# Peptides against a protein of PDB entry 3ESW, part 93

Target 1, 322 residues: chain A of PDB entry 3ESW
Amino acid sequence: NNIDFDSIAKMLLIKYKDFILSKFKKAAPVENIRFQNLVHTNQFAQGVLGQSQHLCTVYDNPSWHSIVLETLDLDLIYKNVDKEFAKDGHAEGENIYTDYLVKELLRYFKQDFFKWCNKPDCNHCGQNTSENMTPLGSQGPNGEESKFNCGTVEIYKCNRCGNITRFPRYNDPIKLLETRKGRCGEWCNLFTLILKSFGLDVRYVWNREDHVWCEYFSNFLNRWVHVDSCEQSFDQPYIYSINWNKKMSYCIAFGKDGVVDVSKRYILQNELPRDQIKEEDLKFLCQFITKRLRYSLNDDEIYQLACRDEQEQIELIRGKTQ

## One batch from the design tools (peptide; made by RFdiffusion4, then SolubleMPNN)

Design b2_p17_2_s1 (from b2_p17_2, 8 letters changed)
Fold by OpenDDE base, seed 2:
Structure b2_p17_2_s1 (fold): chain B 322 residues (1-322), chain A 17 residues (1-17)
Amino acid sequence: as target 1 above (322 residues)
Amino acid sequence: SDLEKVLFLLEYLELMS
């Protein structure tokens, strides 16, 4: 009897799809209780939840995408992408074009568009005066600054003219399109929006040890790709642990379709104690939030995302199969 | 192929077991 392996494979896939879909059904009462207890009793869990409520959805704003696309020099960007694609891209297929786009956006953002601001220039003395600025501390936003989701304002005094310069830490990425300056937080915030504005699958990665970056899902590479706008870095997840010798405990990725512990991608050495939450509870938390984010999706979308999640988990366990 | 998907699934289940 010739075993019809194709028929068996089809039956297995059907059953597996049903099994996966069953996991993404509405949470059972016991899971809701566990979730509520976890976020009420564990500060780290509460923090992850709070971040997910913002980061998973805030960038999915079509009006913001339009503003971004109207603000960027798209002619320059696409000219450069087309130029790079013409060299090598034709051999690799159309999907590689998006990788070239992300690489150009990294270049454009760092070189042409946005500025690093460790200290602000003096508002009175003008450009290149940051060396004369002494930090006085931080305060709350004023009435104007508060309009742009500003949590804190750094205050600086100019040693030359004695005037005070305010450096508001804006969280409104549209305001950042105007100011075009900041630190890692502002860079990552606006760059995440920029990538989203091109219709890309993007996650915001939060590191507990005061760094943030992006991940982009490359259709060409068929995986999540590390993207750091501050470093103009593409697919270099090792830069923090290896190049910077940074010590880290947690890296959590926040996207529209899920929250994922991506620590294994970035924490390659110098791991700090993971003592903020039990590993099982963190896994549960991320899965629970992810499940909630997918409640409105159809069965096919849920299944496709679950397959992507499985691929990512394999990658995170085995490392890059080069 | 469906077979490749099944093989992938089996690999995943093995890694996650």
Scores: peptide ipSAE 0.176, ipTM 0.811, DockQ to the pose 0.802
Fold by OpenDDE base, seed 3:
Structure b2_p17_2_s1 (fold): chain B 322 residues (1-322), chain A 17 residues (1-17)
Amino acid sequence: as target 1 above (322 residues)
Amino acid sequence: SDLEKVLFLLEYLELMS
């Protein structure tokens, strides 16, 4: 009897889909109670929830996407992407074009568009005067700065002219299109929006040890890819643990379709104690938030995302199948 | 995972086909 392998495979996929869909039904009362108790009793869980309420949705703004695309030099970007794609991209198929786009956006952003700001230039003395700036501390935003989601303003005094320069830490990414300067927070915030503006699946990765970066889902590689705008880095998740010898405890990815603990991708050595929450509770929290983010999706979308999630979990457990 | 089981089964079926 010739086993109809195709029929069996189809049956397996149907059963798997039904099983997955059963997990994404509305939360049971017991799950809601567990969630509420967790976020009210665990500060780390509350922090993850708070971040998810902002980071999972803020970048899905069509008006912002339009402003970004109008601000960037799209002609230069696509010229460079087309040039690189024409060399090698045709051999790998059309899906690789997006990888070239992200690599060019990394180049463009770091080299042509945005600036790292350890210290601001003196507003009075002009460009390249940051060396003359002494930090005086931080304060709250003024009335103008507060319009652009500013929580903190760093204050600097010029050693040359004695004038005060304010460096507001803006969280409004549209304001960052104007200021074009910042540290890892501003870089990641605006770059996440930029990637989203090109229609890409992007996550914001928060590291507890004061760094942030992106992930984008490569259709060519069929996985989440590390992207750090500060480092002009593509698919180098090891740079923090290995190259920087950074100690880390948690890396949490926030996207429109889910919240995922991606610590295993980035914490390759020098792991700090994961003592902020029980592993089972963190897993539950991320799954619960992810489930809520998907409540409006249809069965096919839920199934496809769940398959992607499981593939990512396999990757995170086994490491990159080289 | 359930996916690993399904994928393993699918891979097995493909190898046996």
Scores: peptide ipSAE 0.066, ipTM 0.714, DockQ to the pose 0.089
Fold by OpenDDE base, seed 1:
Structure b2_p17_2_s1 (fold): chain B 322 residues (1-322), chain A 17 residues (1-17)
Amino acid sequence: as target 1 above (322 residues)
Amino acid sequence: SDLEKVLFLLEYLELMS
């Protein structure tokens, strides 16, 4: 009997879709209890939940997207993208254009738009005076700084003129479009918003060992791609573990459609103890939050995202970018 | 193809087991 493999394949796919959809149904009471207990008892889980409540949704603001696009030099950006695309992009198809866009945004952001601020310049002495600045500590925001989601202000004294300069650590990315300076937190915050403003699928990656970066879903490469605005880095997930010889324990990605442990992508050597939570509990937590983020999606959207998640999991397990 | 999708799914299930 000639086995109709196509018919069998179709039947299997139908059954699999139904199975996937069943997993994304409303959480059972037992899962809710497990989630509540985990978040109540585990500080790391509380932290992941707290971050998800902000990072998964804050960048989905159309008003912010408009402000970003009005602020950036789009003519320069697209001119450069078009120039690079014209060299070899036509051979690879239209989807590669977005990769060129992200690469140009990395260049533009680091070279033309934003500044690294280890120490601020003296407000009195002017530019290139950061070498004269001595840290005095940190304090809470004043009334003006508080308007821009500022939790901490670093205080510096100028050794030359004796004046005090404030470096507020703003969390409002719109304020960062004005100030155009910061450290990894400000860089990643604003750059995540910038990528989102171009309609891209973007995740914010939090590393427990005091670094943050982005991931972009490349339609050309059909995978999540490492993007670090501070380093002007595209698809170099190895830079932390190998180039920096950084020790790391956890990397968690936060996006509008899910929370994912991406540690396996970035922790290639020098792994620190993963002792903050049980692996099974972390997996459960990320899945539970992801499930909640997808509750409003239709069956086809849920299935498509689940298929993408499966591809990512294969990549993460194999340790090879497909 | 549907067959390729099934093969992919089987691979995923094998890796996740």
Scores: peptide ipSAE 0.271, ipTM 0.864, DockQ to the pose 0.873; fails the geometry check
Fold by OpenDDE base, seed 5:
Structure b2_p17_2_s1 (fold): chain B 322 residues (1-322), chain A 17 residues (1-17)
Amino acid sequence: as target 1 above (322 residues)
Amino acid sequence: SDLEKVLFLLEYLELMS
């Protein structure tokens, strides 16, 4: 029996595509009501929605991409990527090249470009004076700081000269290209933009317990890959739960094409109570926002993304990519 | 392959049922 399995597979995929596309139609009235009620009654849901309105779209700015690419030492970056690619001799071509690129960008960003700022240097005393800085608290931005999407300014007093130094927590990633310093928020914000500027599929991962990182979609590995710019970490989702013994409740990934609960990838032990929202409501919320983000996509794009979603769900359920 | 895609879909449906 010459069963043409390929022909059978093609026929099944056609029917399945139609089924998938049906799920991405305009939301039914009942779904809209459920969504509105959820975001108005549940603070966590409102927070996820608010974050999605910013994080899912802000990094898709061509002007910002150009500024990033003009600011980075692209010659150095590509030289290093080419060197590592040539060394390992993989036959996978362009698909694996992006993994090398992300690894180099992690190196470059941490080692050559950006700085961790626990405390700022004193504006009067100069470099390497952060040890002399005492936090006084936080305040709102001044007129100049407000130009760069600054919500909070940390205030420090120098123990040596007595002068005040301001550390504005800028949310404008273009300003971060100038300041080149920050904490996990600034690191992840700018690094997300950097990855996006290279045309990569990137998600911003928010952890409820005050950490943030990235994921990028590796075409070589055919999955979402953990990326933490602060840690220069590639594909090490276990570092928080295992290495840090961090207790966590929620990890939510925000990308242009969707919002996904990725908690299962990162919360391997020491899980905190997930009591902020019902699991079914969180699943609904993420799916609803994802559906809205895809409204302008064509049928082929919707189908391709849905296939990726399904693969990710298998991974998250089983704890391994198959 | 298309066959691999179908197999993963079946697996997904099994896990999500």
Scores: peptide ipSAE 0.145, ipTM 0.787, DockQ to the pose 0.817; fails the geometry check

Design b2_p17_2_s2 (from b2_p17_2, 7 letters changed)
Fold by OpenDDE base, seed 5:
Structure b2_p17_2_s2 (fold): chain B 322 residues (1-322), chain A 17 residues (1-17)
Amino acid sequence: as target 1 above (322 residues)
Amino acid sequence: SDLELAKFLQEYFELTS
């Protein structure tokens, strides 16, 4: 009997698809119990869950996308993207164009749109007065600041005029479109929304050691790509461990379709103890949350995402194929 | 061999269908 390799390949694909889909069925009672116990007994797990409840869904707001697109200089952005796309002459079509778009958005955001705010300018003395500002501490928001999802307000006194300036740490990204300033949190928050507003697959990456950045899924590179708006950085995951010599323990990516431990992408040296949770429990937690995020997806969507997940896991295990 | 693998896979899928 001539072995029909094509038929065998088709059967393998069907069985593999069924196997993958079976993993995304409703959680078994034992998994629910494990999850509940984990988030109630482990503070790190509770933190990851809390972050996922916000970061995985907050940016999927069509009204916000419209406001973003109305606020940005789209003519300038697309003009620059078109110019860079034309130079490289790649017949790669729409897929590579998106990489140019993200690179331009990084440029535009850092150079033209948003500002780093270590200290605010004095509200009384005006522009370029941040050097005269002394931190007094932090307090809760006032009635006006509370309208914009503000949890903390940094208080500064001007050494020149003695007046108090408030620096609200707004979590409302629409308010950040107005204020145009912040630190890594505000930068990453608004930039994540900006990327989402262009219809991109984006994840918010939280580092336990007080930094945050983005990843976007490049269809051209067929992988998740590091994106840091503060650094105007594209595909440079090594900058923290190597360039900054930063010590890190955990990097967790939060997206609409999943939560993923991406520590292996960014923690290349100077790894801090990973003692906040057992590795098996963290893996379980991320998979469990990811499964919940995908409950409303159809079988084809689940399968496509699962294939992408497996490719990412292979990438993270093998390291960068230099 | 590729032939042995193919036979195994064929049998496996027939048994698991």
Scores: peptide ipSAE 0.019, ipTM 0.429, DockQ to the pose 0.063
Fold by OpenDDE base, seed 4:
Structure b2_p17_2_s2 (fold): chain B 322 residues (1-322), chain A 17 residues (1-17)
Amino acid sequence: as target 1 above (322 residues)
Amino acid sequence: SDLELAKFLQEYFELTS
């Protein structure tokens, strides 16, 4: 009896697909109760939920994408991408082109477009005057600043002219296209939008220990790739734990299709206590939010994403630091 | 994982077909 291996394989794949799809069914009443109890009783869980409600959806705005693409020097960007791509002898149409695009966007953003702001320049004295600025503290936004989702305004006094300079911490990424300055928050916020504007799969990574960065899904590498706009860094997840010797407890990735604990990718040493939530509850929380984000997707989309999720989990367990 | 098994089976069958 020739075992029809093809028929068995097809049957197994069907059964497996059905099994995977069953995991993404609408949450049972018991899961909803567990979720509600968790977010009401655990502050960290509430924070993750709050971030997911914003970060998972805010960047999927076609009008913002158009504004970004109209603002960037696309001719320069693609010229540089094409140059580096051709230099390495790649043929047109290879998935690796997108990796070159992301690398150029990192270069362009840091070198040509955006600036780091430890202290603002004096509005009166002009450029390169930040050294003369003394912090006076922070205050709430004024009526104008409030139009651009400003949570806080840092206040500085110029030691040279005595004038006050305001540094609004804008959360509106469209306003950041105008201001073109900030710290890790502003950098990551706008850069996440930039990557999204090119139609890329991007996640926003929040670290509890006051840093933020991106992940880009490389179709060439077939994995999530670390991307830090502040550092002009591509695929260097070790920079925080190793190069900075940073102590960290949690890294959570927020994307349109899910919320994922990516701590294992970035916390390689100097791990802080993970005492903010039970590990089982964090896993449940991320899975629950991820299920909700996928409720509108079709079975094929759900299945493809589930395959990607499992591949990522395998990567995170195996510690494939490429 | 069930997915590793499915992937293994898929790869195995693609290699054997």
Scores: peptide ipSAE 0.017, ipTM 0.514, DockQ to the pose 0.113
Fold by OpenDDE base, seed 2:
Structure b2_p17_2_s2 (fold): chain B 322 residues (1-322), chain A 17 residues (1-17)
Amino acid sequence: as target 1 above (322 residues)
Amino acid sequence: SDLELAKFLQEYFELTS
């Protein structure tokens, strides 16, 4: 009996696809109960859920993408990308062009567009006066600041002129296109939107130990790539654990298609206790939110994303970027 | 590609076994 191996292979692929798709069907009542109990009883889980409700959807705004593209110097950006691509990119195919684009966006954002603000300049004394600024504390936003999703305003007094300067911590990334200054939160927020505006697959990575960055899915590298706008860093996930010797417990990535614990990519040493939630519960939580984010997708989209998820899990286990 | 999927499946089963 000539075993038609091709027919068997096709049948196996179909059955495998069906099996994978079955995992992304509507949550069973028991899973819904488990989810509700988890978010009501575990503060960390509630925090992850709250972040997912914002970060997984907020950047998927076509109107914001248009505003971003109208604000950036696209001529300069593409000129630089084309220049770098022309040197060596042709040999690697067209997919590498997007990696060059992200690298240029990192350069442009840090060097030409956005400013780090540890302390604001004095509104009265002008530029380069931050050394004269003394923090007085934080307060709620005023009526104008409240229009731009501002939760906190840092207050500073100028030691030279005695005037008060306000540093609103805006969460509206469109306002950040105007202000063009901030700390890691503002940097990552606006840069995530910028990457999204170019049609890229992007995740926002939250670290429990007060840092945030991006991941971009490179079609050339066929994986999620670390991107830190503050550091102008591309594909250097080790910088926090190794270069900074930072201690970390959790890194959670938030994207339109899922929530993923990416701690294994970034926590290479100096791991802090992971005591905020049981590992099984965190895994369940991320999977549950991910399923919900994919409910409107078709079977082919779900399958492709599931394959991507498994590839990422393999990468995270092996610790080798292929 | 079917080949990429086959490699993926092979790697997945090797790591999950």
Scores: peptide ipSAE 0.018, ipTM 0.530, DockQ to the pose 0.534
Fold by OpenDDE base, seed 3:
Formats: sequence, structure tokens, C-alpha cells
Structure b2_p17_2_s2 (fold): chain B 322 residues (1-322), chain A 17 residues (1-17)
Amino acid sequence: as target 1 above (322 residues)
Amino acid sequence: SDLELAKFLQEYFELTS
């Protein structure tokens, strides 16, 4: 009896689709109660929820996308992408073009557009004076700084002229298009918006141990790809655990279509205790938030996203896609 | 499990593509 594997696969796909669609129905009262109890009793869960309310939607702003595209040197970017794409002998219209675009955006952003700011230059002495700056601490934003979603301002005194220079930590990515400087937070914030402005599927990855980066969904590779603007890094999820020997406990990805624990992609060694929440509760939390983010989607969209999610989960468990 | 089903489907489609 030749097992008709094609018939079995089709049957399994139908059953799987129905099963997935059943999971994405309106939350049962018991799930809502569990969710409310979790976010009210667990600080880490409350933090994840709070981050999701901002990070999952803030970058889906068409007006911001237009401002970004008007600000970037698109002619230079596409010239470089086209050059490298053609050099490698690819045909026009291949999905791999987007990977070349992201790689050029990483180059352009780090080399031509944005600046790392450990210490600001002195506002009075001018450029390349950061070496003369002494930190005095942090303050709240003034009235002008408060217009640009500024939570804190670092204060520096110039050792040469004695003047005070303020370094506002802006969370408004449009303001960052003007200031063009910051640390990992500002870099990741603006770069996430930049990638979104090109119509890419992008997630913001928060690491509990004070780093942040992006993931973009490569249609060519058919997976989420690590992207770090600070490091000009593409598809190098190992850089933190291996190259930096960084100790980490949690990496959470925030996107318009879901919240995902991506710790297994990045925490390859030196794992810190995961003691902030039960693993089952974190899984439930991420699934519940993801379900809410997809409430307006149709059955086909839900199914396609769920298939992508399961592929990612398989990747994260097998660890062998590199 | 959902994961077992997903793995089976993935392996099947990878082998049949």
C-alpha cells in the first residue's frame, strides 16, 4: 500500500490551518483573566506589555516613512545597491535584492549618516571636542527637549571653556534624523524606522542586558535576519554571545504582527538565569499579545503569519540554520 | 503537538520542493 504522502500532507495542512485559525479566535475569558493577572503580578510581563504597546505600532507611520525617504540620499543608496547587485550577477527582480538593500543601508547609516556619541562635542568649542567633556550627571528634559519624547538629558561640562553641553536622549526618531547621533538606543530606534520606511518587515529586539538591535524578514532567506546598525552587522546573531562574550538572559522581538522570544537565536553561551518570569508564562504572554495584534487580519493572513512563526520556532529549536 | 505537526510539514515540504 503506497502511502499517498501528498494526500496526507494536504489533509494535515487543512487540519493545521483550522487548528491555527482556532487559536487566533477571540481570547477566551480564562485567557483574558490569566493575561490580566500576569501583567499585574509580574514586573517583567508588565515591561514586555508596555514595550509592545509602543514598539509594535510606532514605526508603522506613513508620514514618518515619507520624511525618512526625503531625508536619506536615496540616489546614493540605490546606486550602491545596484552596483553590488549587478557585480554578483543577479537578475533584476530577485528577492535577494532586498538583502543587498539592507546591507547598503547598514553601510550608509554607519559610514555616511549617523554618529556614535559616547560624549557630545562642546557646543562652544565645536567639532571633535568630546575628549574635553566631563559628565555631570543626568537631568529631566527642558521645555524644548520635551517636544521630542525625551526622557533624560545627560549633562557635560567642557574642561577647556567651562560651558555646559546637554545631550538629550531623544526617543523621537524624526528628531534623530536631525541630530544624527546617539548610542545603541538612538541607533536602533532610527534604523528600525529606516528599514520600515523601505516597506520591510522589521522587528525591534530588546535585550535585558542593555543592548538593542533589529531583525528583518528576508524573503530570499525566508527567515528573520539579525541586523545591528551599530555594528554594521547582517546575519551575525552570534556577535554578542561569542565575539563580545556577553552574558544575556532575554532577547524579545517586537513587531507589528507579533512579540517573540528570540533569546535562543542570540544567547549561544554565557546564559544568565531566566528568573524574571516562568517560561510558560512568557510563552503565553508573547502569544497573547501576538494574538491581539492579529485580531484585524483575515484568515489567510493569520495562517501565513502562523506558518512563518512555526518555521521560526523550528529554527530556534534546531539551531542549525547557520 | 503543534510543534511536531509543524516540523512534519516543514520536513515534508523541504523534501518535496
Scores: peptide ipSAE 0.023, ipTM 0.501, DockQ to the pose 0.092; fails the geometry check

